# Ledger of designs, part 7: peptides against a protein of PDB entry 9IZ0

Target 1, 345 residues: chain A of PDB entry 9IZ0
Amino acid sequence: ITCLGSNGHTYKQLVKGGNDDLRQDAVMEQVFEQVNGFLRSYRKTSQRNLSMRTYKVIPLALKTGVIEWVQDTIPLGEYLDSAHKVYHPKEWSLSTCRKLIAEKQMEDLETRLKVYDLVCRHYRPVFRHFFLESYADPVQWFTTQTNYARSTAVASVLGHVLGLGDRHGQNILIDKTSGEVIHIDLGIAFEQGKKLPVPECVPFRLTRDVVDGMGITGVEGVFRRCMEFTLETLRREEDSLLSVLEVLRYDPLFSWLISPLRRMKKQKMQLENFNQPESGNITTDASRDPKIQRNNVSGESEAERAILKVRQKLSSTLSVEASVGELIRIAQDPSYLALMFCGWS

## One batch from the design tools (peptide; aimed at target 1 L196 F341)

Design b1_p9_5 (made by RFdiffusion4)
Pose (drawn by RFdiffusion4):
Structure b1_p9_5 (pose): chain A 304 residues (1-257, 299-345), chain P 9 residues (1-9)
Amino acid sequence: ITCLGSNGHTYKQLVKGGNDDLRQDAVMEQVFEQVNGFLRSYRKTSQRNLSMRTYKVIPLALKTGVIEWVQDTIPLGEYLDSAHKVYHPKEWSLSTCRKLIAEKQMEDLETRLKVYDLVCRHYRPVFRHFFLESYADPVQWFTTQTNYARSTAVASVLGHVLGLGDRHGQNILIDKTSGEVIHIDLGIAFEQGKKLPVPECVPFRLTRDVVDGMGITGVEGVFRRCMEFTLETLRREEDSLLSVLEVLRYDPLFSWLGESEAERAILKVRQKLSSTLSVEASVGELIRIAQDPSYLALMFCGWS
Amino acid sequence: SSSLYFPLP
């Protein structure tokens, strides 16, 4: 539902009747806003203008809340389906990949990796072409690319820290003229998903297409640097963060999917921010564990 | 409609 504005600008409201965890999304957005405040009160984490982008959430009811449909965007999942066909029509479709992996579900590890390797060899990455031929001449393109890299890196680090759940393309919105990414529908949090009926391996969203969209350079450069600056900044302001997560713990609103998984979850948050390992080594291990095909094969259908 | 974690075939 799109309404005009007194200043003359239209605002789009996405109202959902489904039982999306909009309250959890709201509290998560509050945490994200406070994180943006942390990144604002520092030198390195603000010269890059890095921020975990937030979209305003106004949940009138958990089942029937209303959120801000962000200014003109194309979701990642709804995108690069058309781009896949247009750019690479000869290669296999998502139908062949999907249920072919469906055949993979009951198979062993080697079979799963083999079929995944085959399908991934068939479907070359295509998201790299969105930033080309869409935005503008090169300066704006590069600013958009670095904005995407930064925003996705920060969102990914924060999601790994807070154990964010679903990370399909259907839950990712790319801005367009700016390039900052907006994660949507973050209902599953505090390590909720991996432990699904169907298990996962990857801690944060990192497919081949996503790393292809970061530019010619994969996730080694601006992405890693932004991630590691985010990690160090989050560690430096760790006390305030755990204070925020504690106040989340003691209220019965945040979903942590007497004693609760929330305690263990924040302990894992502390471990993830623990200074025992160097931050650079932590970012390196995170990139490796999110980029390696062995982990990616077991994730789920698609996710090329 | 509600969002799905797993896409259905």

Design b1_p9_5_s1 (made by RFdiffusion4, then SolubleMPNN; from b1_p9_5, 6 letters changed)
Fold by OpenDDE base, seed 4:
Structure b1_p9_5_s1 (fold): chain B 345 residues (1-345), chain A 9 residues (1-9)
Amino acid sequence: as target 1 above (345 residues)
Amino acid sequence: GPSLVLPPL
């Protein structure tokens, strides 16, 4: 929809209706604004203007709401698919890569690593070209690439700490003006991504294209240092962050668990992204009503487990540098990336 | 604790 603001400006807005609980997105955006407060208060993060980019979410009713249309953005996955066709026209298509990974989804880790390596050799990174194409001025190029690395570092730490799932290239927007990342569709949090049909095994998205966008230094320099400063800030503000999450524990409308409907929707989307329409009647016998074992795990027990897991991720048992080093290692580990739906780009 | 309040419209 297009709305006329009281200021006389027209705003595009996305009306989202259906199965997505926009209240979860709105709550996560509020958590990000609180974290942005912590990042502004701490000298090391404030001096670098570190923030999680946010967008306005207005829940109107159960499963309906208005989302701010983020102007001048592109989904990372849309850019990468387009750019890969331009820069590597002789390499495999995204559909070919997806098919090969899917065909081996039920195989052992060794077989999945072999197909992942094969896909990686036939689908090379291109995201560095986003900055080279978009910014003819060297100062703008350097500034936007730096903003990208900073924004990705903040989003990576927050994504890990809050256990944000479903971080595929369509749920990560790139701001064409600033180079910053904007995370959307926040409805999979608190490690519920591990309960998807294809479990998420990485702490955040740090695929080869995500790294290629950081430029020549890759993860070393701006990204790593900004992760360290962000994690140092969150460890300092642990009690404040946990107090924000405790408010959600008592919100009867906040879902600490991925809904069965959302799991089924993501399962269908995963299957549809693998199937070109070869007319095989996969009679999805939707008649298997999964006996919802209402394990009477009270929503309180799930909230408590989620908060305990956040606290564990903020633990000072390891140095900030060691913790960030391990997160970066795991996020780039082929043994985890080979298990993902799209770990190669 | 901090109240999670939607920013005023």
Scores: peptide ipSAE 0.006, ipTM 0.463, DockQ to the pose 0.026
OpenDDE base, seeds 1, 2, 3, 5: peptide ipSAE 0.000, 0.000, 0.005, 0.000; ipTM 0.439, 0.462, 0.473, 0.452; seed 1 fails the geometry check

Design b1_p9_5_s2 (made by RFdiffusion4, then SolubleMPNN; from b1_p9_5, 7 letters changed)
Fold by OpenDDE base, seed 2:
Formats: structure tokens, sequence, C-alpha cells
Structure b1_p9_5_s2 (fold): chain B 345 residues (1-345), chain A 9 residues (1-9)
């Protein structure tokens, strides 16, 4: 839809209907705004303008809402598929790579690693080209690539701490003006991604293309240091962050668990994405959700477990540098990426 | 109208 604002400007908005509860997205965006407050208050993060990019979500009903249309963005996965065809026209298609990984999904780790390595050799990173082709001015190129590395660092720390899942290339937008990342579809949080048909084994998305966008330094430099400053800020504001999450413990509308229907829908989408390129046609199939009586007792116990995991991730047992180093290592580990649906790009 | 800002937490 297009709405006329009270300021006389027209705004495109996405009306999402169906079985996806936008309340979880709206709540996560509110948590991000609070975290952005902490990042603005802390000198090391404020001096770098570190923030999680947010978008407006308005839940209208249990299954309907309005999402801000983020202008001048492109999905990371859409850019990468297009750029790979341009820069590597003799390499394998994304569909070929997906097929080979899927055919080995039930095999042992050694077999999956061999197929992952083979796919990686036939599907090389291209995301550096986003910055090289979009920005003719060297200062603008450097600024936007720096903004990308900074925003990816914030999103990586925050995504790990909050246990954000479903971080595939269609759920990560790139702002073509700033180079910043915008994370969308926040409906898998608090490590519920581990309950998907293909379990998420990485703390955040740090695939070869995500790293290629950081330029020649890769993870070393802006990205690593911005992760460190972000984690240092979140550790300082631990009690403030936990207090925000405790409000969600008592929200009867918040879902600490992935619904069986959402799990099945994600499974179906994974299977359909083998047969067609991801045309972003969100087919709103209005399947009747059986009224799962939310046993409040089970919700509170899951909320408590989620908050305890957040506290554990903010623990000062390891240095900030050691913690960030381990997160970067795990997020890039082929032994985890080979288990993912699309760990090669 | 302006997007309904959810009340701050």
Amino acid sequence: as target 1 above (345 residues)
Amino acid sequence: GPPLVLPPL
C-alpha cells in the first residue's frame, strides 16, 4: 500500500497478512531501539555512530500488520545472486549449489564438508562488488563499506545475544545509500533457530560473501573492533537489557517458542526454494491455526530460560576480545556452515 | 497518518 503522511509525503508500506505474528518483530524492534540508546550513551560506540538499523512494525491483529517499506534497500541474497551471474558467469548457479547441499543433508559431517568445499570452489564471493560498483567516489566507497562493517558488527553481536535465527540472505537488507544492514523477519529469536528442520549452528551470519563486503581486511579491523565495542556496551548495560527482556516475560502476546506451524512453513519454504529462485512472493496461505492453548506456565519457563541464556552470553568470564574472537571463529567454521541451508554465500 | 508508534516499553 501507499500511504499519504501528514507531512504530504507518500510512504510505501507492506501489509503482511497470514500466519506470521508481527508482534514479535515489533517487540524485537523495540528492544533494538533500547539497545540503540545504550550504544548512543557509551563513548566507544557513540563516537562510531554504532546502531542497529530499525524499521517500523505495526501489528494490527494476531496475523496482520503493517511494515515500513525500507526505501533504497536490496535483499543481500538478491544482490548476491545477480552479482554472481555477472562476475562469475561460468560458476555454478545458486540452485545447483542448493541441490548439492540438500542431497547430502542426511549424510555425515565429512561428506557434508566435502560437498560444502566443492560448492565453495564453484561459487566464489562477490559482495565486495556492491561497494565498488555503487560508489564512484573513493570517500563514499570507504564510508559505505565502513558503515556496512559497523552495522554488521552490531547486528552480529545483538543477533547472537538475542539468539536471532533465520538470518538468510532475504532477511538481511542492504541500504544502497549508507551501506548499512537492516535485519527483517525477527520472528525467530532466543535460539529458536536451533528448532528449525535445518538447525542453526552459527551465532550469526558471517558467510564468505558477508566477509567479502568488509573488503581486504575481512573480519580484521573495523568489524572485529565494532563487535568488541558493542559487546562491551551490552555487558555494561546488562541489567538494563535484562529489565527490558523481563517486561517481555510477562507479555501474554509474546511467543518465546517457534510455533509448529511456523516451523512447517519454514520447512515448506526451504523445500520450495529448491525448485524456484526466491521470488519474494509471500504466498499467504490462510491455514487455520489450531488454538494451541498457551499454557502460561510453559511460556514463563521458556522466557526464564531465554533470559538466563542472554545473561550467560553477557558474562564477563572471558574478555570482550576473547568472546568476540570465539564468536567470529564459530560463525566462520566450515564444520557449522556445511550444516546450514546456505552456508557458502 | 504517521505510523502508529507502539507505546515505548
Scores: peptide ipSAE 0.008, ipTM 0.485, DockQ to the pose 0.029
OpenDDE base, seeds 1, 3, 4, 5: peptide ipSAE 0.005, 0.008, 0.005, 0.000; ipTM 0.451, 0.475, 0.474, 0.454; seed 1 fails the geometry check

Design b1_p9_5_s3 (made by RFdiffusion4, then SolubleMPNN; from b1_p9_5, 6 letters changed)
Fold by OpenDDE base, seed 1:
Structure b1_p9_5_s3 (fold): chain B 345 residues (1-345), chain A 9 residues (1-9)
Amino acid sequence: as target 1 above (345 residues)
Amino acid sequence: GPSLVYPPL
């Protein structure tokens, strides 16, 4: 829909209906806006304009809402699939790579590592080309690549701290104007990704293509430094962040748990989205989610566990540099990446 | 399934 604002400007908006709990997205966006306040207050982060890119989510009913249309964006996965065909036309298709990973999903780590290495040799990174193609001016190219590395650093720290899951290439938008990342579908948070049929075992998405977009310095440039400044800010504002999350503990509408049905559905939909050309309006009948009686006691216990995990991630036991170094190591470790869901790749 | 691809907004 297109809405006329009270300022006389027209805004495009997406009306979503059906299966999505837009309240979880709206709550996570509110947490990001609070964190953006902390990032603006701290000199090291404010001088770099560090922020989590947000979008407006207005929940209208339990499964209906309005979402801001974020003009001039592309899903990371859509760009990567198109660019890989252009720059590496003799390499394997993404569908072939996913099939090989899926066929070995139940095998041991050694077998999964061998398949992941094989796939990596036949599917090379291309995301550096996004910046080279989109920006003919060297200053614009450098600025947008810097904005990408900064935005990815903020999103990586926040994604780790808040335990944001389901970070596949279709849930990460790239702003074609700024180079910033926009994370969407925030319905898997507080480490609920570890409860998926194939558990998420990385702190955030730092795949070879995510690194390739950072340019020649990879993670050792703007990205690492901006992760450090972001984590330093969140550690300073720990009590403020925890106070925001404690409000959610008492929200009966917030879901600290991903339902078993939703867990199966998320990873199944990821597979189906890759096997079907875009044309299928599949009206998934939303009627059959059994009213799991949320015993209020179970929700509160899971909220408490989630808040304790956030506090543990903000612990000053390690330096900011050591903590960021370990996060970057784990997020790129083939022994973790080879265990990820084939649709996450 | 319906692509929970938020269409590229």
Scores: peptide ipSAE 0.015, ipTM 0.532, DockQ to the pose 0.139
OpenDDE base, seeds 2, 3, 4, 5: peptide ipSAE 0.007, 0.047, 0.008, 0.015; ipTM 0.504, 0.632, 0.509, 0.514; seeds 3, 5 fail the geometry check

Design b1_p9_5_s4 (made by RFdiffusion4, then SolubleMPNN; from b1_p9_5, 6 letters changed)
Fold by OpenDDE base, seed 2:
Structure b1_p9_5_s4 (fold): chain B 345 residues (1-345), chain A 9 residues (1-9)
Amino acid sequence: as target 1 above (345 residues)
Amino acid sequence: GPSLTLPPL
């Protein structure tokens, strides 16, 4: 839809109608705004303008809402598929890579590593080209690549701490003006990604293309240091962050668990994305949601477990540097990426 | 321009 604002400006908005509970997205955006408050208050993060990019979500009903249309953005996955065809026209298609990984999904780790390595050799990173082609001015190029590395670092720490799932290339937008990342579809949080048909094994998305966008230093320098400063801020503000999450424990509308329907829908989309090009408006007929009586007792116990996991991730048992080093290692480990739906790009 | 059709969730 297109709305005329009270300021006389015209805004595009996305109206989502369907089985998706935009209340989870709206709540996660509120958590991000609180975290942005902490990042602004801490000298090491404020001096670098570190923030999680947010978007407005207005839930209208259980399954309907309005999402802010983020202008001048592109999905990371859309850019990467297009750029790969331009810069590597003789390499394998994304569909070929997806098929080969899928054909080995039930095989052992050794076989999955072999097919992952084979795919990686025939689908090389291209995301550095986003910055090189979009910004002719060297200062703009350097600024936008720096903003990308910074925003990716914030999103990586916060995504790990909050256990954000479903971080595929279509759920990560790139701002063409700033180079910042915008994470969308926040309805898989608190490690519920581990309950998907393809379990999420990495703390955040740090694939070869995500790293290629950081330029020649990769994860070393801006990205690593911004992860460290972000984690240091979140550890300092642990009690404040946990207090925000405790409010969600008592929100009867918040879902600490992935719904069986959402799990099945993600399974179906994973299977269909193997068999058809991405042109399917899947109108899922909403008529057969079994009234899952939310046993309040099960929801509260899952909320408590989620908050305890957040506290554990904020633990000062390891240094900030050691904790970030381990997160970066795990997020790039082929033994985990080979298990993912699209770990190669 | 590319319609940012968020993939239908």
Scores: peptide ipSAE 0.006, ipTM 0.483, DockQ to the pose 0.103
OpenDDE base, seeds 1, 3, 4, 5: peptide ipSAE 0.000, 0.000, 0.006, 0.000; ipTM 0.411, 0.437, 0.462, 0.440; seed 1 fails the geometry check

Design b1_p9_6 (made by RFdiffusion4)
Pose (drawn by RFdiffusion4):
Structure b1_p9_6 (pose): chain A 304 residues (1-257, 299-345), chain P 9 residues (1-9)
Amino acid sequence: ITCLGSNGHTYKQLVKGGNDDLRQDAVMEQVFEQVNGFLRSYRKTSQRNLSMRTYKVIPLALKTGVIEWVQDTIPLGEYLDSAHKVYHPKEWSLSTCRKLIAEKQMEDLETRLKVYDLVCRHYRPVFRHFFLESYADPVQWFTTQTNYARSTAVASVLGHVLGLGDRHGQNILIDKTSGEVIHIDLGIAFEQGKKLPVPECVPFRLTRDVVDGMGITGVEGVFRRCMEFTLETLRREEDSLLSVLEVLRYDPLFSWLGESEAERAILKVRQKLSSTLSVEASVGELIRIAQDPSYLALMFCGWS
Amino acid sequence: SPPLVTPPS
């Protein structure tokens, strides 16, 4: 539902009747805003203007809340389905990949990796072409590319830290003229998903297409640097963060999918921010564990 | 309703 404005600007409201965890999304957005404040009160984490972008959430009811449909965007999942067909029509469709992996579900490890390798060989990455031929001449394109890389890196590090759940393209919105990414529908949090009926391996959303969209350079450069600066900044302001997560723990609103998984979850948050390992080594291991095909094969259908 | 990851359709 799109309404005008007194200043003359229209605002789009996405109202949901489905039982999306909009209250959890709201509290998560509050944490994200406070993180933006942390990144604001520092030199390195603000020269880059890095921020985990937040979309305003106004949940009137958990089942029937209303959120801000962000200014003109095309979701990642709804995108690069048309781009896949237009850019690479000869290659296989998502139908061949999907249920072919469906045949992979009951198979062993080697079979799963083999079929995944085959399908991934068939479907070359295509998201790299969104930033081309869409935004503007090269300066704006590069600004948008670095904005996407920064925003996705910060969102991914924060999601790994807080154990964010679903990370399909249906839950990612790319801005357009700016390029900052907006994660949507973050209902599953505090390591909720991996432990699904169907298990996962990847800690944060990192497909081949996503790394292809970061530019010619994969996730080694601006992405890694932004991730590591985010990790160090989050560690430096760790006490305030755990304080925020604690106040989340003691209220019965946040979903942590007496004693609760929330305690162990924040302990794992502390471990993820633990200074025992160098931050650079932590970012390296995170990139490796999110980029390796062996982990990517077991994730789920698609996710090329 | 249990919150689950949404598989792509």

Design b1_p9_6_s1 (made by RFdiffusion4, then SolubleMPNN; from b1_p9_6, 7 letters changed)
Fold by OpenDDE base, seed 3:
Structure b1_p9_6_s1 (fold): chain B 345 residues (1-345), chain A 9 residues (1-9)
Amino acid sequence: as target 1 above (345 residues)
Amino acid sequence: APLRLKLPP
């Protein structure tokens, strides 16, 4: 739909109806706006304009809402699939790579590492070309690549701290004007990605293409430093952040657990990616609600456990530099990446 | 101020 704002501007909006609970997305966007307040207040983050890019979500009912249409964006996965065909036409297709990883999903770590390494040798990073293609002016190129590294750093720290899951290439948009990343579909948070059929074992998405977009310095330039400043800000504002999350503890509409329906939908998608390229909104007609006995784990006890994990991730036991160094290491470690679902890499 | 969205007809 297109809406006319009170400011005279027209806004394109996506109306989602169906089985997706947009309330989780709206809550996570509110948390990001509060964190953006902290990033603006702290000198080291404010001087770099560090922010999590947000989008407007208005929940209208239990399973319906209005989402801002983010203009001038492309999904990271859509760009990468197209760019790999252009720049590396002799390499393996993404479907071939996914198939090989998926065929070994039940095998041991050693076998999965061998297949992951084999795939990596036949599917090379291309995301640096996004900046080279889009920005002919060297100053604009440098600025947009810097904005990408900064926004990815903020999203990586926040994604880790809040336990944001389901960070596949279709849930990360690239702003073609600024080079910034925009994370969408925020309904898997507080480490519920570890409860997916293929558990998410990395703190955030730092695949080879995500690193290739950072340019010649990779993670050791703007990215690492901006992660450090972001984590330093969040540690300083720990009590403020925990107070924001504590409000959500008492929200009867917020689910601290992945819904069984969403888990089943993701299971089906992870299994169907064995046989078809990702093309099209799978409207799963969930007209059969299996009455899964809600084991009465009080939503309050799950909220408390989630808040305790956030506090633990903000612990000052390690330096900011050591903590960021370990997060970057784990997020790039083949022993973790080889365990991810076939469409992660 | 709350954004008064006018839907066009």
Scores: peptide ipSAE 0.012, ipTM 0.463, DockQ to the pose 0.024
OpenDDE base, seeds 1, 2, 4, 5: peptide ipSAE 0.008, 0.007, 0.009, 0.007; ipTM 0.485, 0.470, 0.494, 0.475

Design b1_p9_6_s2 (made by RFdiffusion4, then SolubleMPNN; from b1_p9_6, 6 letters changed)
Fold by OpenDDE base, seed 3:
Structure b1_p9_6_s2 (fold): chain B 345 residues (1-345), chain A 9 residues (1-9)
Amino acid sequence: as target 1 above (345 residues)
Amino acid sequence: EPRVLTLPK
């Protein structure tokens, strides 16, 4: 839909109906707005304009809402699939790579590592080309690549701390004007990605293409430093962040658990992505939601466990530098990446 | 200020 604002501007909006509970997305966006307050208040993050990019979500009913249409964006996965065909036309297709990983999904770690390495040798990173082709001016190129590394660093720390899952290339938008990342479909949070049919075992998405977009320094320099400053800010504001999350504990509408239906939907999408190469907008019209009797007692205990895990991730037991170093290591470790869903890439 | 979105009919 297109709405006319009171300011005379027209706003394109996505009306989403069906089985996705947009209340989780709206709540996570509110948490990001609060965190952006902390990032603006702290000198080291404010001086770098560090923020999580947000979008407006208005839940209208249990399964219906309005989402802001983010202008001038492209899904990371859509760009990467197109760019690999252009820059590496002799390499393997994404469908071939996904198939080879999928065929070995039930095999041991050693076999999965061998296949992951084989795929990596025949499917090279290309995301650096986004910045080279989109920005003719060297100052714009440097600025947008810097904005990308900064926004990815903020999103990586927040994604880890809040346990964001389902971070595939279609759920990460790139702003073509700023180079910033925008995370969408936030309904997998508080480590519920570990309960997916293929468990998410990395703290955030730091694939070879995500690193290639950071330029010649990769994870070293802007990305690492911005992760450190973001984590330092979140540790300083731990009580404020936990107080925001504690309000959600008492929200009867918030789900701290992935619903069995959402898990089954993601399982079906994972299985369908084995057989079809095209990331079509699968509007799965899964019409029949059984009335999940939410046992309130189970929700409070899961909220408490989620808040405890957030507190543990903000622990000062390790330095900020050591904590960020370990997160970056794990997020790039082939022994974790080879265990991911074949559509993760 | 709450932006009142008027849906065009």
Scores: peptide ipSAE 0.007, ipTM 0.474, DockQ to the pose 0.024
OpenDDE base, seeds 1, 2, 4, 5: peptide ipSAE 0.006, 0.005, 0.006, 0.006; ipTM 0.473, 0.476, 0.478, 0.480

Design b1_p9_6_s3 (made by RFdiffusion4, then SolubleMPNN; from b1_p9_6, 5 letters changed)
Fold by OpenDDE base, seed 2:
Structure b1_p9_6_s3 (fold): chain B 345 residues (1-345), chain A 9 residues (1-9)
Amino acid sequence: as target 1 above (345 residues)
Amino acid sequence: PPLVLTPPP
């Protein structure tokens, strides 16, 4: 829809009707706004304009809402598929790579690593080209690549701390103007991604293309240092962040668990993405939602476990540098990426 | 479908 604002500007908005509860997205965006407050309060983060890019979510009902339409953006996965066809036209298609990984999904780790390595050799990173082709001015190129590395660092720390899941290339937008990342579809949080049919074993998305977009330094320099400053800020504001999450503990509308329906929908999407290009509007007929009696007691126990895990991730037992170093290592580890649905790009 | 927050071209 297009709405006329009180300022006389027209705003495009997405009206989502379907089985996904936009209240989780709205709550996570509110948490990101609070974290952005913390990032602005500290010199090391404020001097770098570190922020999580947010978008407005207005839940209208249990399964309907209005979402801000982010102009001048592209999904990372859409760019990468298009760019790979241009820059590597003799390499394997994304569908071929997906098929080979899927055919080995039930095999041992050694077999999965061999197939992952084979796919990686036939599907090389291209995301550096986004910055090279979009920005003719060297200052704009350097600024946008720096903004990308900074925003990815903030999103990686927050994604780990809050246990964000479902971080595939279609749930990460790139702002074509700033180079910043925008994370969407936030309804898998607090490590519920580990309960997906393909369990998420990485703390955040740091695939070869995500790294290629950082340029010649890769994860070193801007990205690592911005992760360190972000984690340092979150450790200082631990009590403030936990206080925000405690409000969600008592929100009867917040879901600390992935719904069986959302799990089945993600499973179906994973299976359908093997057989068709990603353009399928799946109208899931909404007529059979069993009234899951939310046992309040189970929700409270899962909220407490989630908050305890957030506290553990903010622990000062390791230095900021050691903690960030381990997160970067795990996020790039082939033994985890080979287990993912699309760990090669 | 992913939340296509992106304009159709």
Scores: peptide ipSAE 0.008, ipTM 0.447, DockQ to the pose 0.080
OpenDDE base, seeds 1, 3, 4, 5: peptide ipSAE 0.006, 0.008, 0.000, 0.000; ipTM 0.397, 0.464, 0.418, 0.420

Design b1_p9_6_s4 (made by RFdiffusion4, then SolubleMPNN; from b1_p9_6, 7 letters changed)
Fold by OpenDDE base, seed 4:
Structure b1_p9_6_s4 (fold): chain B 345 residues (1-345), chain A 9 residues (1-9)
Amino acid sequence: as target 1 above (345 residues)
Amino acid sequence: PKPVLKLPP
């Protein structure tokens, strides 16, 4: 829809309906605004204008709301698919890569690593071209690439700490004006991504294309340092952040667990992304409601467990540098990326 | 001041 603002400007809005609880997104956006407050208060982060990019979410009902349509954005995955066809027209299609990974999803790690390496050799990174194409001015190019690395660093730390899942290339927008990342569809949090049919094994998305966008220094430049400053800020503000999350513990409408319906929806979307529509009526008889053992794990016990995991991720047992180093290592490890739905791009 | 989330009503 298009809305006329009280300022006389027209705003495009996305009306989202269905099984997506927009309250989850609205809550996560409020958590990000609080974290942005912490980042503004700390010298090392404020000096660099570090922030998580946010968007407005207005829940209208349990299953309906209005989301701000972020102008001048493109999904990372949309850009990468388009750019890969331009820059590497002789390489494999995204569908071919997905198929090969899917065919080996039930195989051992060694076999999955071999197919991942094969896919990586036939699907090279292209995200550096986003900055080269979009910004003819060298100052604008450098600024936007720096903004990308900074925003990706903030989002990576927050994504890890809050256990954000479903971080595929369609849920990460690139702002074409600033180069900043905008994370969308925030309703898989607190490590519930590990409960998806293809479990998320990485702390955040740091695939080869995500790194290629950082320029010649990759992770060893602005990105690593901004992750360190962000984590240092979050460790300093641990009690404040935990106090924000404790408010959610007592929200009876906040889901600390991925709903069975949302798991099934994500399962279907994962399967549909592997199958080209060969017109086979797979009547998946959705009538077999798997007897959801309502493990009456009180929503309170799962909230407590989620908050304990956040606290553990903010632990000062390791230096900021060591913690960030390990996160970057794990996020780039082929042994984890080979297990993902799309770990190669 | 402790940050207070304003949960949507």
Scores: peptide ipSAE 0.009, ipTM 0.484, DockQ to the pose 0.028
OpenDDE base, seeds 1, 2, 3, 5: peptide ipSAE 0.008, 0.008, 0.000, 0.007; ipTM 0.479, 0.484, 0.384, 0.429; seed 3 fails the geometry check

